Peptides against a protein of PDB entry 5K2M. Designs and how they scored, part 98

Target 1, 273 residues: chain A of PDB entry 5K2M
Amino acid sequence: MRIGITYTVLRREEMAIKERAGEFGEVVMLHEDDLLFPGNYDLDVVIIRNVSHFKALYTARLFESEGIPTVNSSRLIFEAGDKLFATLRLAGKVPVPEWKAALSEGGALRVPDSLGYPLVSKPVFGSWGRLLAKVNDRDSLEAVLEHRKWMKNPLYGIHYFQEFVEKPGRDIRSYVIGGEFVGAIYRYSNHWITNTARGGKAEPCSDPEVEELSVKAWEAFGEGALAIDIFESEKGLLVNEVNPNMEFKNAARVTGADMAGKLVEYAVEVAKT

## One batch from the design tools (peptide; made by RFdiffusion4, then SolubleMPNN)

Design b2_p17_7_s1 (from b2_p17_7, 10 letters changed)
Fold by OpenDDE base, seed 2:
Structure b2_p17_7_s1 (fold): chain B 273 residues (1-273), chain A 17 residues (1-17)
Amino acid sequence: as target 1 above (273 residues)
Amino acid sequence: ERKEREERDILAALEAE
């Protein structure tokens, strides 16, 4: 078996994936600079670890066009990596924060009529809480919308909003791979954005409700490896988002779960299908 | 230091989108 691993930055995750993949066969590390298509890649499966959502998406699709399956698939990356598209999948299966989407400034200005204040403005793409805004009032909403007009990417014209969820100074990150719950952590922060990539503390989360909800959230997509962000709210657990390009170094360290191994095992099974 | 470098590299890669 020959396992490709595409990457932008050789992180702890990619190193762990490489190491575990070596137990199953030959490993081919493929930096973004090494990727040219069409190519004659002799690979049974490719694990997609490109940092960029779009680069990951296109890389996956390019390998698939050559008959090489990917983990995650381009379909999953597309649907899960867009916050709005992910919400559309999730909302039919699991509790999610209340949300609104608008396709114009005029539409966006009416969002508070439904969600009220405070609300959260999100870009449909992006990670690490980039361009998240807590919008407390009309003036703040107008400011966010004004700034969006001057952003170059047309996707910033897609206005995605959520209710502001009051969290207990933490959120939950769970991991589901191939439909199996692998583990979960609490991510602590004094900021309303609780992402551990910003220096938050991680602790193990052992909650059967989190496990069940995480699997259900994964089932909304039905394939691949997902990190799932869950909020503890007054109205119960809410699935905020999913990530088809998960970071897991903190989760693996804290839980002891073999996230890299589970990912590789799943990729090997995909290769055999 | 290594962590900060990796974070900078990731951010740079994301900004280059």
Scores: peptide ipSAE 0.250, ipTM 0.831, DockQ to the pose 0.055
Fold by OpenDDE base, seed 3:
Structure b2_p17_7_s1 (fold): chain B 273 residues (1-273), chain A 17 residues (1-17)
Amino acid sequence: as target 1 above (273 residues)
Amino acid sequence: ERKEREERDILAALEAE
């Protein structure tokens, strides 16, 4: 068994994945700068850990074009890594925050007619709460839309909105790998954006409802390794988003779950199919 | 220092996106 691991930054997650992969076979670390295609890669599977969503997507697709399976697959990265496409999968299976998508400024200006204020503007791609805006009124909406017109990437012209969900100063991040629930954490923040990368505390989450909902959310995609972000709302649990390129160092530390091992085990299973 | 460097490298990778 030869396991590739693509990476941009050698994080704690990549180090843990490398260590666990070494127990199953030969490990080939592939920095993003080392990736040239077409190539002659002698690998049974590749674990995709590129930081960029798009680089991860294209890396996965390029390996797949050479007959090498990837974890995650390019299909999963594409569908789960886009917030709108992920919402389309999730909305048919699990409770999600109320959402609207508009393809023009004129369409976007009508979103409050259905969602009301406050609402949240999200880019369809991106991480760490980048370019999230809480929009409290018409003036703020117009400002967000005006700024989007001058952004260079055409994907910023895809206007994705959610209802603003009042959270109890935390959110939940769960992990499902190959359909198995691995663990969950609470992420605490004094800001409405509860990302632990911004100095939030993490605590273990042991809730059977979270476990059940997380598995159902994973089943909306039906493959791979996903981190799942869940909100505690007055309406109950809502699946906000999924991440096909999950960070898990805080969750692994807090829960003691072998997330790296589970990811490698799944990759080995994928290699054998 | 290592965490700050990793965070900077992640941000740089995301900016190059």
Scores: peptide ipSAE 0.279, ipTM 0.850, DockQ to the pose 0.058
Fold by OpenDDE base, seed 4:
Structure b2_p17_7_s1 (fold): chain B 273 residues (1-273), chain A 17 residues (1-17)
Amino acid sequence: as target 1 above (273 residues)
Amino acid sequence: ERKEREERDILAALEAE
């Protein structure tokens, strides 16, 4: 078994994945600078750990074009890594925050007529709560839309909004790999963005409802390794988003779950199918 | 701190996207 691991930054996650992968076979670490295609890669599977969503997506697709399966697949990265596309999958299976999408400024300006204020503006791509805006009023909406016009990437012209969900000073991040629930954490923050990458604290979450909902959320995609972000709302649990390029160092530390091992085990299974 | 350096490197990689 030869396991590739693509990466941008050698994080704790990549170190753990490398270590666990070494127990199953030969490990080939592939920094983004090492990736040239077409190439003659002698690999049975590639674990995709590129930081960029787009680089991860294209890397996965490039390996797949050479007959090498990836974890996650380019399909999963594409569908899960786009917040709007992920919402489309999730909304048919699990409770999600109310959302609207608009393809023009004029359409976006009508979103409050349906969602009301406050609402959350999200880019369809991005991590760590980048370019998330709590939009409390018309002036704020106009400002967000104006700024989007000047952004280089045309994807910023895709206007995705959610209702603002009042949370109890935390959210939940769960992990499902190959359809199996691996663990969950609470992420605490005094800010409405509760991402641990922004200084949030993590604690174990042991809730059967979270486990059930997490598996159902994963089933909306039906493959791969996903981190699932869940809100505790007045309406109950809501699946906010999923991440096909998950960080898990805090979750692994707090829960003691072998996230890296489970990911590698799944990759080995994928290599055999 | 290693953690802070890692976070900076991740942010830099994301900004270079």
Scores: peptide ipSAE 0.249, ipTM 0.831, DockQ to the pose 0.056
Fold by OpenDDE base, seed 5:
Structure b2_p17_7_s1 (fold): chain B 273 residues (1-273), chain A 17 residues (1-17)
Amino acid sequence: as target 1 above (273 residues)
Amino acid sequence: ERKEREERDILAALEAE
């Protein structure tokens, strides 16, 4: 068994994955600078850990084109890594926050007629709460839309909005790998954007409802390793988003769950298929 | 310091998109 691991930054997650992968076979670390295609890679599977969503997507697709399966697959990265596409999958299986998508400024200006205020403007791509805006009124909506006109990436012209969910000073991040619930944490923040990368505290979450919902959310995609962000709302649990390129160092530390091992085990299973 | 460096490197990689 030869296991590739692609990476941009050697994080704690990549170190843990490397260590656990070594128990199953030969590990080949592949920094982004090492990747040239077409290549002649002698690998049974590649674990995709590129930081960039797009680099991860293309890396996965490039290996797949050479007959090498990836974890996650390019399909999963594509569908789960786009907030709108992920919402489309999730909405048919699990409760999600109310959302609207518009393809023009004129359409976007009508979103409050359905969602009301406050609402959240999200780019369809991106992590760590980048370019999230809480839009409290018409003036703020106009400002967000105006700024987006001057952004160079055409994907910023895809207007994705969500209802503002009042949270109890925390959210939940769960992890499902190969259809198995691995663990969950509470992420505490005094800011409406809860993210441990922004200095939030993490605590274990042991809730059977979270476990069940997390598995159902994963089943909307049906493959791979996903981190799932869940809100505690007055309406109950809502699946906000999923991440096909998950960080798990805090969750692994807090829960004691072997997330790296579970990811490697799944990759080995994929390699054998 | 290592954590801060990793976070900075991640942000730099994301900004290079």
Scores: peptide ipSAE 0.272, ipTM 0.843, DockQ to the pose 0.057

Design b2_p17_7_s2 (from b2_p17_7, 10 letters changed)
Fold by OpenDDE base, seed 1:
Structure b2_p17_7_s2 (fold): chain B 273 residues (1-273), chain A 17 residues (1-17)
Amino acid sequence: as target 1 above (273 residues)
Amino acid sequence: SREERERRLIEEALEEE
């Protein structure tokens, strides 16, 4: 068994994945600078750990084009890594925050007629709560839309909105790999954006409802390794988003779960399929 | 710190998107 690991930054996660992969076979670390296609890669599977969503997506697709399966697959990265596409999958299976998508400024201006205020503006791509805006009124909506007009990436013209969910000063991040629930954490923040990357603290989450919902959320995609972000709302648990390129160092530390091992085990399973 | 350096590298990689 030869296991590739693509990466941008050698994080604690990549180190853990490398270590665990070594128990199953030969490990080939592939920095982004090492990736040229077409290439002669002697690999049975590749674990995709590129930081960029798009680089991860294209890397996965490029390996797949050479007959090498990836974890996650390019399909999963594509579907799960786009907030709107992910919502489309999730909405059919699990409770999600109310949402609207608009493809024009004129359409976006009508979103409050349906969702009301406050609402959250999100880019369809991005991490760490970048370009998230709590929109409390018409003036704020107009400002967000005006700024979007000057952004060069055409994807910023895809207007994705959610209802603003009041959270109890935290959210939940769970991890499901190969359909198995691995663990969950609470992420605490006094800010409406709860993210450990922004200074949030993590604590273990042991809730059977979270576990069940997390597995159902994963089943909406039906493959791979996902981090699942869940809100505790007045109307119950809501699946906010999923991440096909998960960070898990805090979760692994807090829960003691072998997330790296589970990821490698799944990759080995994929390689054998 | 190592964590701060890692964060910066991640931020730089994400800014290229």
Scores: peptide ipSAE 0.388, ipTM 0.889, DockQ to the pose 0.057
Fold by OpenDDE base, seed 5:
Structure b2_p17_7_s2 (fold): chain B 273 residues (1-273), chain A 17 residues (1-17)
Amino acid sequence: as target 1 above (273 residues)
Amino acid sequence: SREERERRLIEEALEEE
């Protein structure tokens, strides 16, 4: 068994994945600078750990074009890594925050007619709460839309909105790998954006409802390794988003779950299929 | 710190998106 690991930054996650992968076979670390295609890669599977969503997507697709399966697959990265596409998958299986999508400024200006205020404006791509805006009124909506006109990426012209969900000073991040629930954490923050990457405290989450919902959310995609962000709302649990490029160092530390091992085991299973 | 350096490298990689 030869396991590739593509990466941008050698984080604790990549080190843990490398260590666990070494127990199953030969490990080939592939920094982004090492990747040229087409190439003669002698690998049975590649674990995708590129930081950039797009680099991860294209890397996965390039390996797949050479007959080498990836974890995650390019399909999963594409569908789960886009917030709107992910919502489309999730909405048919699990409760999600109320959402609207508009393809023009004129359409976006009508979103409050359905969702009311406050709203959350999200880009369809990105991580760590980048370019999230809490939109409290018409003036704020107009400002967000105006700024987006001057952004160079055409994807910023895809206007994705959610209802603002009042959270109890925390959210939930769960992990599902190969359809198995691996663990979950609470992420505490005094800010409406609860992200541990921005200094939030993590605590173990042991809730059977979270476990069940997380598995159902994963089943909306049907493959791979996903981190799942869940809100505790007055309406109950809501699946906010999923992440096919998960960070798990804090979750692994807090829960004691072998996230890296589970990911490698799944990759080995994929290699044998 | 190591964590701060890693965060900066991640942020730099994400800014290219």
Scores: peptide ipSAE 0.384, ipTM 0.890, DockQ to the pose 0.057
Fold by OpenDDE base, seed 2:
Structure b2_p17_7_s2 (fold): chain B 273 residues (1-273), chain A 17 residues (1-17)
Amino acid sequence: as target 1 above (273 residues)
Amino acid sequence: SREERERRLIEEALEEE
């Protein structure tokens, strides 16, 4: 068994994945600078750990074009890594925050007629709460839309909005790998954007409802390894988003779950199919 | 710190998107 691991930054996650992969076979670490295609890669599977969503997506697709399966697959990265596409998958199976998508400024200006204020503006791509805006009024909406016009990436012209969900100073991040629930954490923050990568506290989450909902959310995609972000709302649990390129350092530390091992085990299974 | 360095590297990688 030869296991590739693509990466941008050698984080604790990548080190843990490398260590666990070494128990199953030969490990080939592939920094982004090492990746040239087409190539003659002698690998049975590749674990995708590129930081950039797009680099991860294209890397996965390039390996697949050479007959090498990836974890996650390019299909999963595409469907799950786009907030709007992920919402489309999730909305049919699990509760999600109310959302609207608009393809023009004129359309976006009508979103409050349906969602009201406050609402949240999200880019369809991005991590760590980048370019998330709480929009409290018309003036703020106009400002967000004006700024979007000057952004170079055409994807910023896709206007994705959610209702603002009042959270109890925390959210939930769960992990499902190959359809198996691995664990969950609470992420605490005094800011409306909850993210442990920004210095938030993490605690174990042991809730059967979270476990069930997390598995259902994963089933909306039906493959791979996903981190699932869940809100505790007045309406109950809402699946906010999924991440096909998950960070798990804090979750592994807090829960004691062998997330790296589970990811590698799944990759080995994929390699055998 | 190591964590701050890793964060900066990740932020730099994300800015290249």
Scores: peptide ipSAE 0.388, ipTM 0.890, DockQ to the pose 0.056
Fold by OpenDDE base, seed 4:
Structure b2_p17_7_s2 (fold): chain B 273 residues (1-273), chain A 17 residues (1-17)
Amino acid sequence: as target 1 above (273 residues)
Amino acid sequence: SREERERRLIEEALEEE
């Protein structure tokens, strides 16, 4: 078994994945600078750990074009890594925050007519809560929309909005790999954006409802390794988003779950399919 | 710290998007 691991930054996650992959076969570390296609790669599977959503997506597709399966697949990265596309999948299976999408400024300005205020403006791509805006009023909405016009990436012109969900000073991140629930954590923050990458603290989450909901959320996509962000709302649990390029160092530390091992085991399974 | 360095590298990589 030859396992490739593509990466941008050698993080704790990549080190753990490398270490565990070494128990299953030969490991080939592939920094983004090493990736040239077509490349005649001799690999049975590639674990995609590129930081950029787009680089991860294209890397996965490029390996697939050479007949090498990837974890995650380009299909999963595409559908799960876009917040709007992910919402479309999730909304058919699990409770999600109320949402609206608009394709123009004029359309976006009418979103509050349906969702009300406050609402959250999200780019359809991005991590760590970047460019998330809590929009409390019309003035804020206009400002966000104006700024989006000056952004270089045309995807910023896809206007995705959610209702603002009041949370109990935390959210939940769960992990499902190959349909198996691996673990979950609470992420604590005094800010409405709860992300451990922004200095939030993590604690173990042991809740059967979270486990069940997480598996159902994963089933909306039906493959791969996903981190799932869940809100505790007055309406119950809501699946906010999923991440096909999950960070898990904090979750692994806090829960003791072998997330790297589970990811590698799944990759080996994919290689054998 | 190592974590701060990793964070910076990730942020730099994300800015290239």
Scores: peptide ipSAE 0.382, ipTM 0.888, DockQ to the pose 0.056

Design b2_p17_7_s3 (from b2_p17_7, 8 letters changed)
Fold by OpenDDE base, seed 5:
Structure b2_p17_7_s3 (fold): chain B 273 residues (1-273), chain A 17 residues (1-17)
Amino acid sequence: as target 1 above (273 residues)
Amino acid sequence: MKEERLEEEIKKALEEE
């Protein structure tokens, strides 16, 4: 078996995936600079670890066009990597924060009539809480919308909003790979954006409700490897978002779960299908 | 040093989007 691994930066995750993949076959590391299509890639499967959502999406689709399966698939990267498309999948299966989408400024200005204040403005793409805004009032909503008009990417014209969820100074990140729950962590932060990439402490989360909810959230997509962000709210657990380009170094360290091994095992299964 | 440099490289890779 020949396992490709595409990457932008050799992170702890990519090092762990490389090491574990070496136990199953020959490993071919493919930096973004090594990728040219169409190509004659002799690979049974490719693990997609590009940092860019769009580069990951296009890389996956390009390998798939050559008959090489990818983990994650371009379909999953597309559906899960867009917050609005992910919400559309999730909302029919699991509890999610109340949300609204608007396709114009005039539509966006009516969102508070349904969600009230405070609300959260999100871009449909992006990571680590980039361009998340807590919108407390009309003036702040107008300011966010004004700034969006001057952003070059047309996707910033897709207005996605959620209710503001009061969290207990933490959120949950769980991991589901091939439909198997692998582990979960609490991410602690004094900021309303609880991301470990911003220096938050991680602790193990052992909660059967989190495990069940995480599997159901994965089943909304039905394939691949997902990190799942869950909020603890007064209404119970809410699935906030999913990530098809998961970071797991902190979760693997804290839980002791072999997330890299589980990802490779799943990629080997995909290669055999 | 290596971890901070890696975070800066990731940040640059994301800013080039």
Scores: peptide ipSAE 0.018, ipTM 0.566, DockQ to the pose 0.060
Fold by OpenDDE base, seed 4:
Structure b2_p17_7_s3 (fold): chain B 273 residues (1-273), chain A 17 residues (1-17)
Amino acid sequence: as target 1 above (273 residues)
Amino acid sequence: MKEERLEEEIKKALEEE
């Protein structure tokens, strides 16, 4: 078995994946600078760990074009890595925050008529809570829309909004790989954006409802390895988003779950299919 | 030091998106 691992930055996750993959076969580390296509790669599977959503998506699709399966697949990266497309999948299976999408400024200005204030403006792509805005009023909405108009990427013109969910100073991140629940953590923050990359503490989450909901959220996509972000709300548990390019160093440390091993095991299964 | 540098490298990689 020859396992490729694509990466932008050698993080703790990529090191752990490399180490575990070495137990199953030969490991080929592929930095973004090493990726030229068509490349005639001799690999049975590729684990996609590019930091950029778009680079991950295109890398996966390029390997698939050479008949090499990827974890995650380009399909999964595309559907799960776009917040709006992910919401469309999730909303059919699990509770999600109320949401609206608008394709124009004039449409976006009518979103509060349905969602009210406060609402959250999200780009459809991006990580670490970048360009998330809590929009409390009309003036804030107009400012966000004006700023989006001057952004170079046309995807910033896709206006995705959620209700603002009051959370108990934390959120939940769970991990489902190949349909198996692997673990979950609480992420604590005094800020409305709960992200461990922004200095949030992580603690183990052992909740059967979280486990069940996480599996159902994964089933909305039906393949791959996903991190799932869940809110504890007054309405109960809500699946906020999923990440097909998950960070897990904090979750693995806190839960003791073999996230890297489970990912590699799944990649080996994919290689055999 | 090493973790901060890694975070900066990741941040830079994300800013190039």
Scores: peptide ipSAE 0.036, ipTM 0.696, DockQ to the pose 0.058
Fold by OpenDDE base, seed 2:
Structure b2_p17_7_s3 (fold): chain B 273 residues (1-273), chain A 17 residues (1-17)
Amino acid sequence: as target 1 above (273 residues)
Amino acid sequence: MKEERLEEEIKKALEEE
């Protein structure tokens, strides 16, 4: 068994994945600077840990073009790593926050007619709550839309909006790998954006409803390793988003779950299929 | 590396896109 691990930065997650992968076979660490295609790589599977969504997506597709399976697959990265595409998958299987997508400023200006205020403007790509805006009124909507006109990436012209969900000062991050629930945490924040990467406290989440919902959310995609963001709302549990390039250092620390081991075990299973 | 420096390196890697 030869296991590739692609990475941008050697984080605690990548170190843990490397360590666990070494128990199953030879480990080949592949920094972004080392990746050239076609490369004739002699690998049974590649674990994708590039920080960038797009670099992860293209890296996965490039290995797949050489007949090497990836965890996650380029398909999963594509569908789960885009907030709108992920919402489209999730909405048919699990409760999600109310959402609207518009493809023009004129369309976006009509979103409040359906969602009301406050609403959340999200880019379809990006992590750590980057470019999330709570839009409380018409003036703030116009300001967000004006700023989007000056953003160079055409994907910023895809206007994705969600209802503002009142949360109990926390959200839930769960982890499902190969269809198995691995664990969940509460992420505490005094800000409406809950993210542990912004200094939030994490605590274990032991809720059977979260476990069931997390597995159902994973089943909307049907493969890979996903972190799942769940909101506790007045309407019950809502699946907000999924992440095919999950951070798990805080979850592993808090739950004691072997997230890296489970990811490697799944990658070894994928390599055998 | 301090965890803060790693976060800054990740931010830079993401801003270069």
Scores: peptide ipSAE 0.018, ipTM 0.556, DockQ to the pose 0.056
Fold by OpenDDE base, seed 3:
Structure b2_p17_7_s3 (fold): chain B 273 residues (1-273), chain A 17 residues (1-17)
Amino acid sequence: as target 1 above (273 residues)
Amino acid sequence: MKEERLEEEIKKALEEE
């Protein structure tokens, strides 16, 4: 068994994945600078750990084009890493925040007629709450739309909105790998945007409803390794988003779950199919 | 310190795309 690991930065997650992968076979670390295609890669599977969504997507697709399976697959990265495409999968299986998509400014200006205020404007791509806006009124909506119009990437012209969900000063992040629930944490924040990168407290979450909902959310995609972001709302649990390029250092530390081992075990399973 | 720099590097890598 030869296991590739693609990466941008050697994080705690990539170190743990490397260590665990070494127990199953030969490990080949592949920095982004090492990736040239077409190539002659002698690998049975590749674990995709590129930081960028788009680099991860293209890296996965390039290995797949050479007959090498990836974890995650390019299909999963594409569908789960786009907030709108992820919502389209999730909405048919699990409770999600109310949402609207508009393809023009004129369409976006009518979103409050259905969602009301306050609402949240999200880009369809991006991480760590970048370009999230709480929109409280018409003037704020017009300002967000005006700014989007001048952004260079045409994907900013895809207008995705959610209802504003009041949260109890925390959210839930769960992990499902190969259809198995691996663990969950509470992430505490004093801001409506929960960002664990800035020193947010994490605590273990042991809730059978979270476990069941997390597995159902994974089943909307039907493959791979996903982190799942869940809101506690007055309406109950809502699946907000999924991440096909999960960070798990805090979750592994807090829960004691072998996230890296489970990811490697799944990659070895994928290599054998 | 090291983790904060890593987060800044990750953030920068994501902003350069």
Scores: peptide ipSAE 0.017, ipTM 0.562, DockQ to the pose 0.054

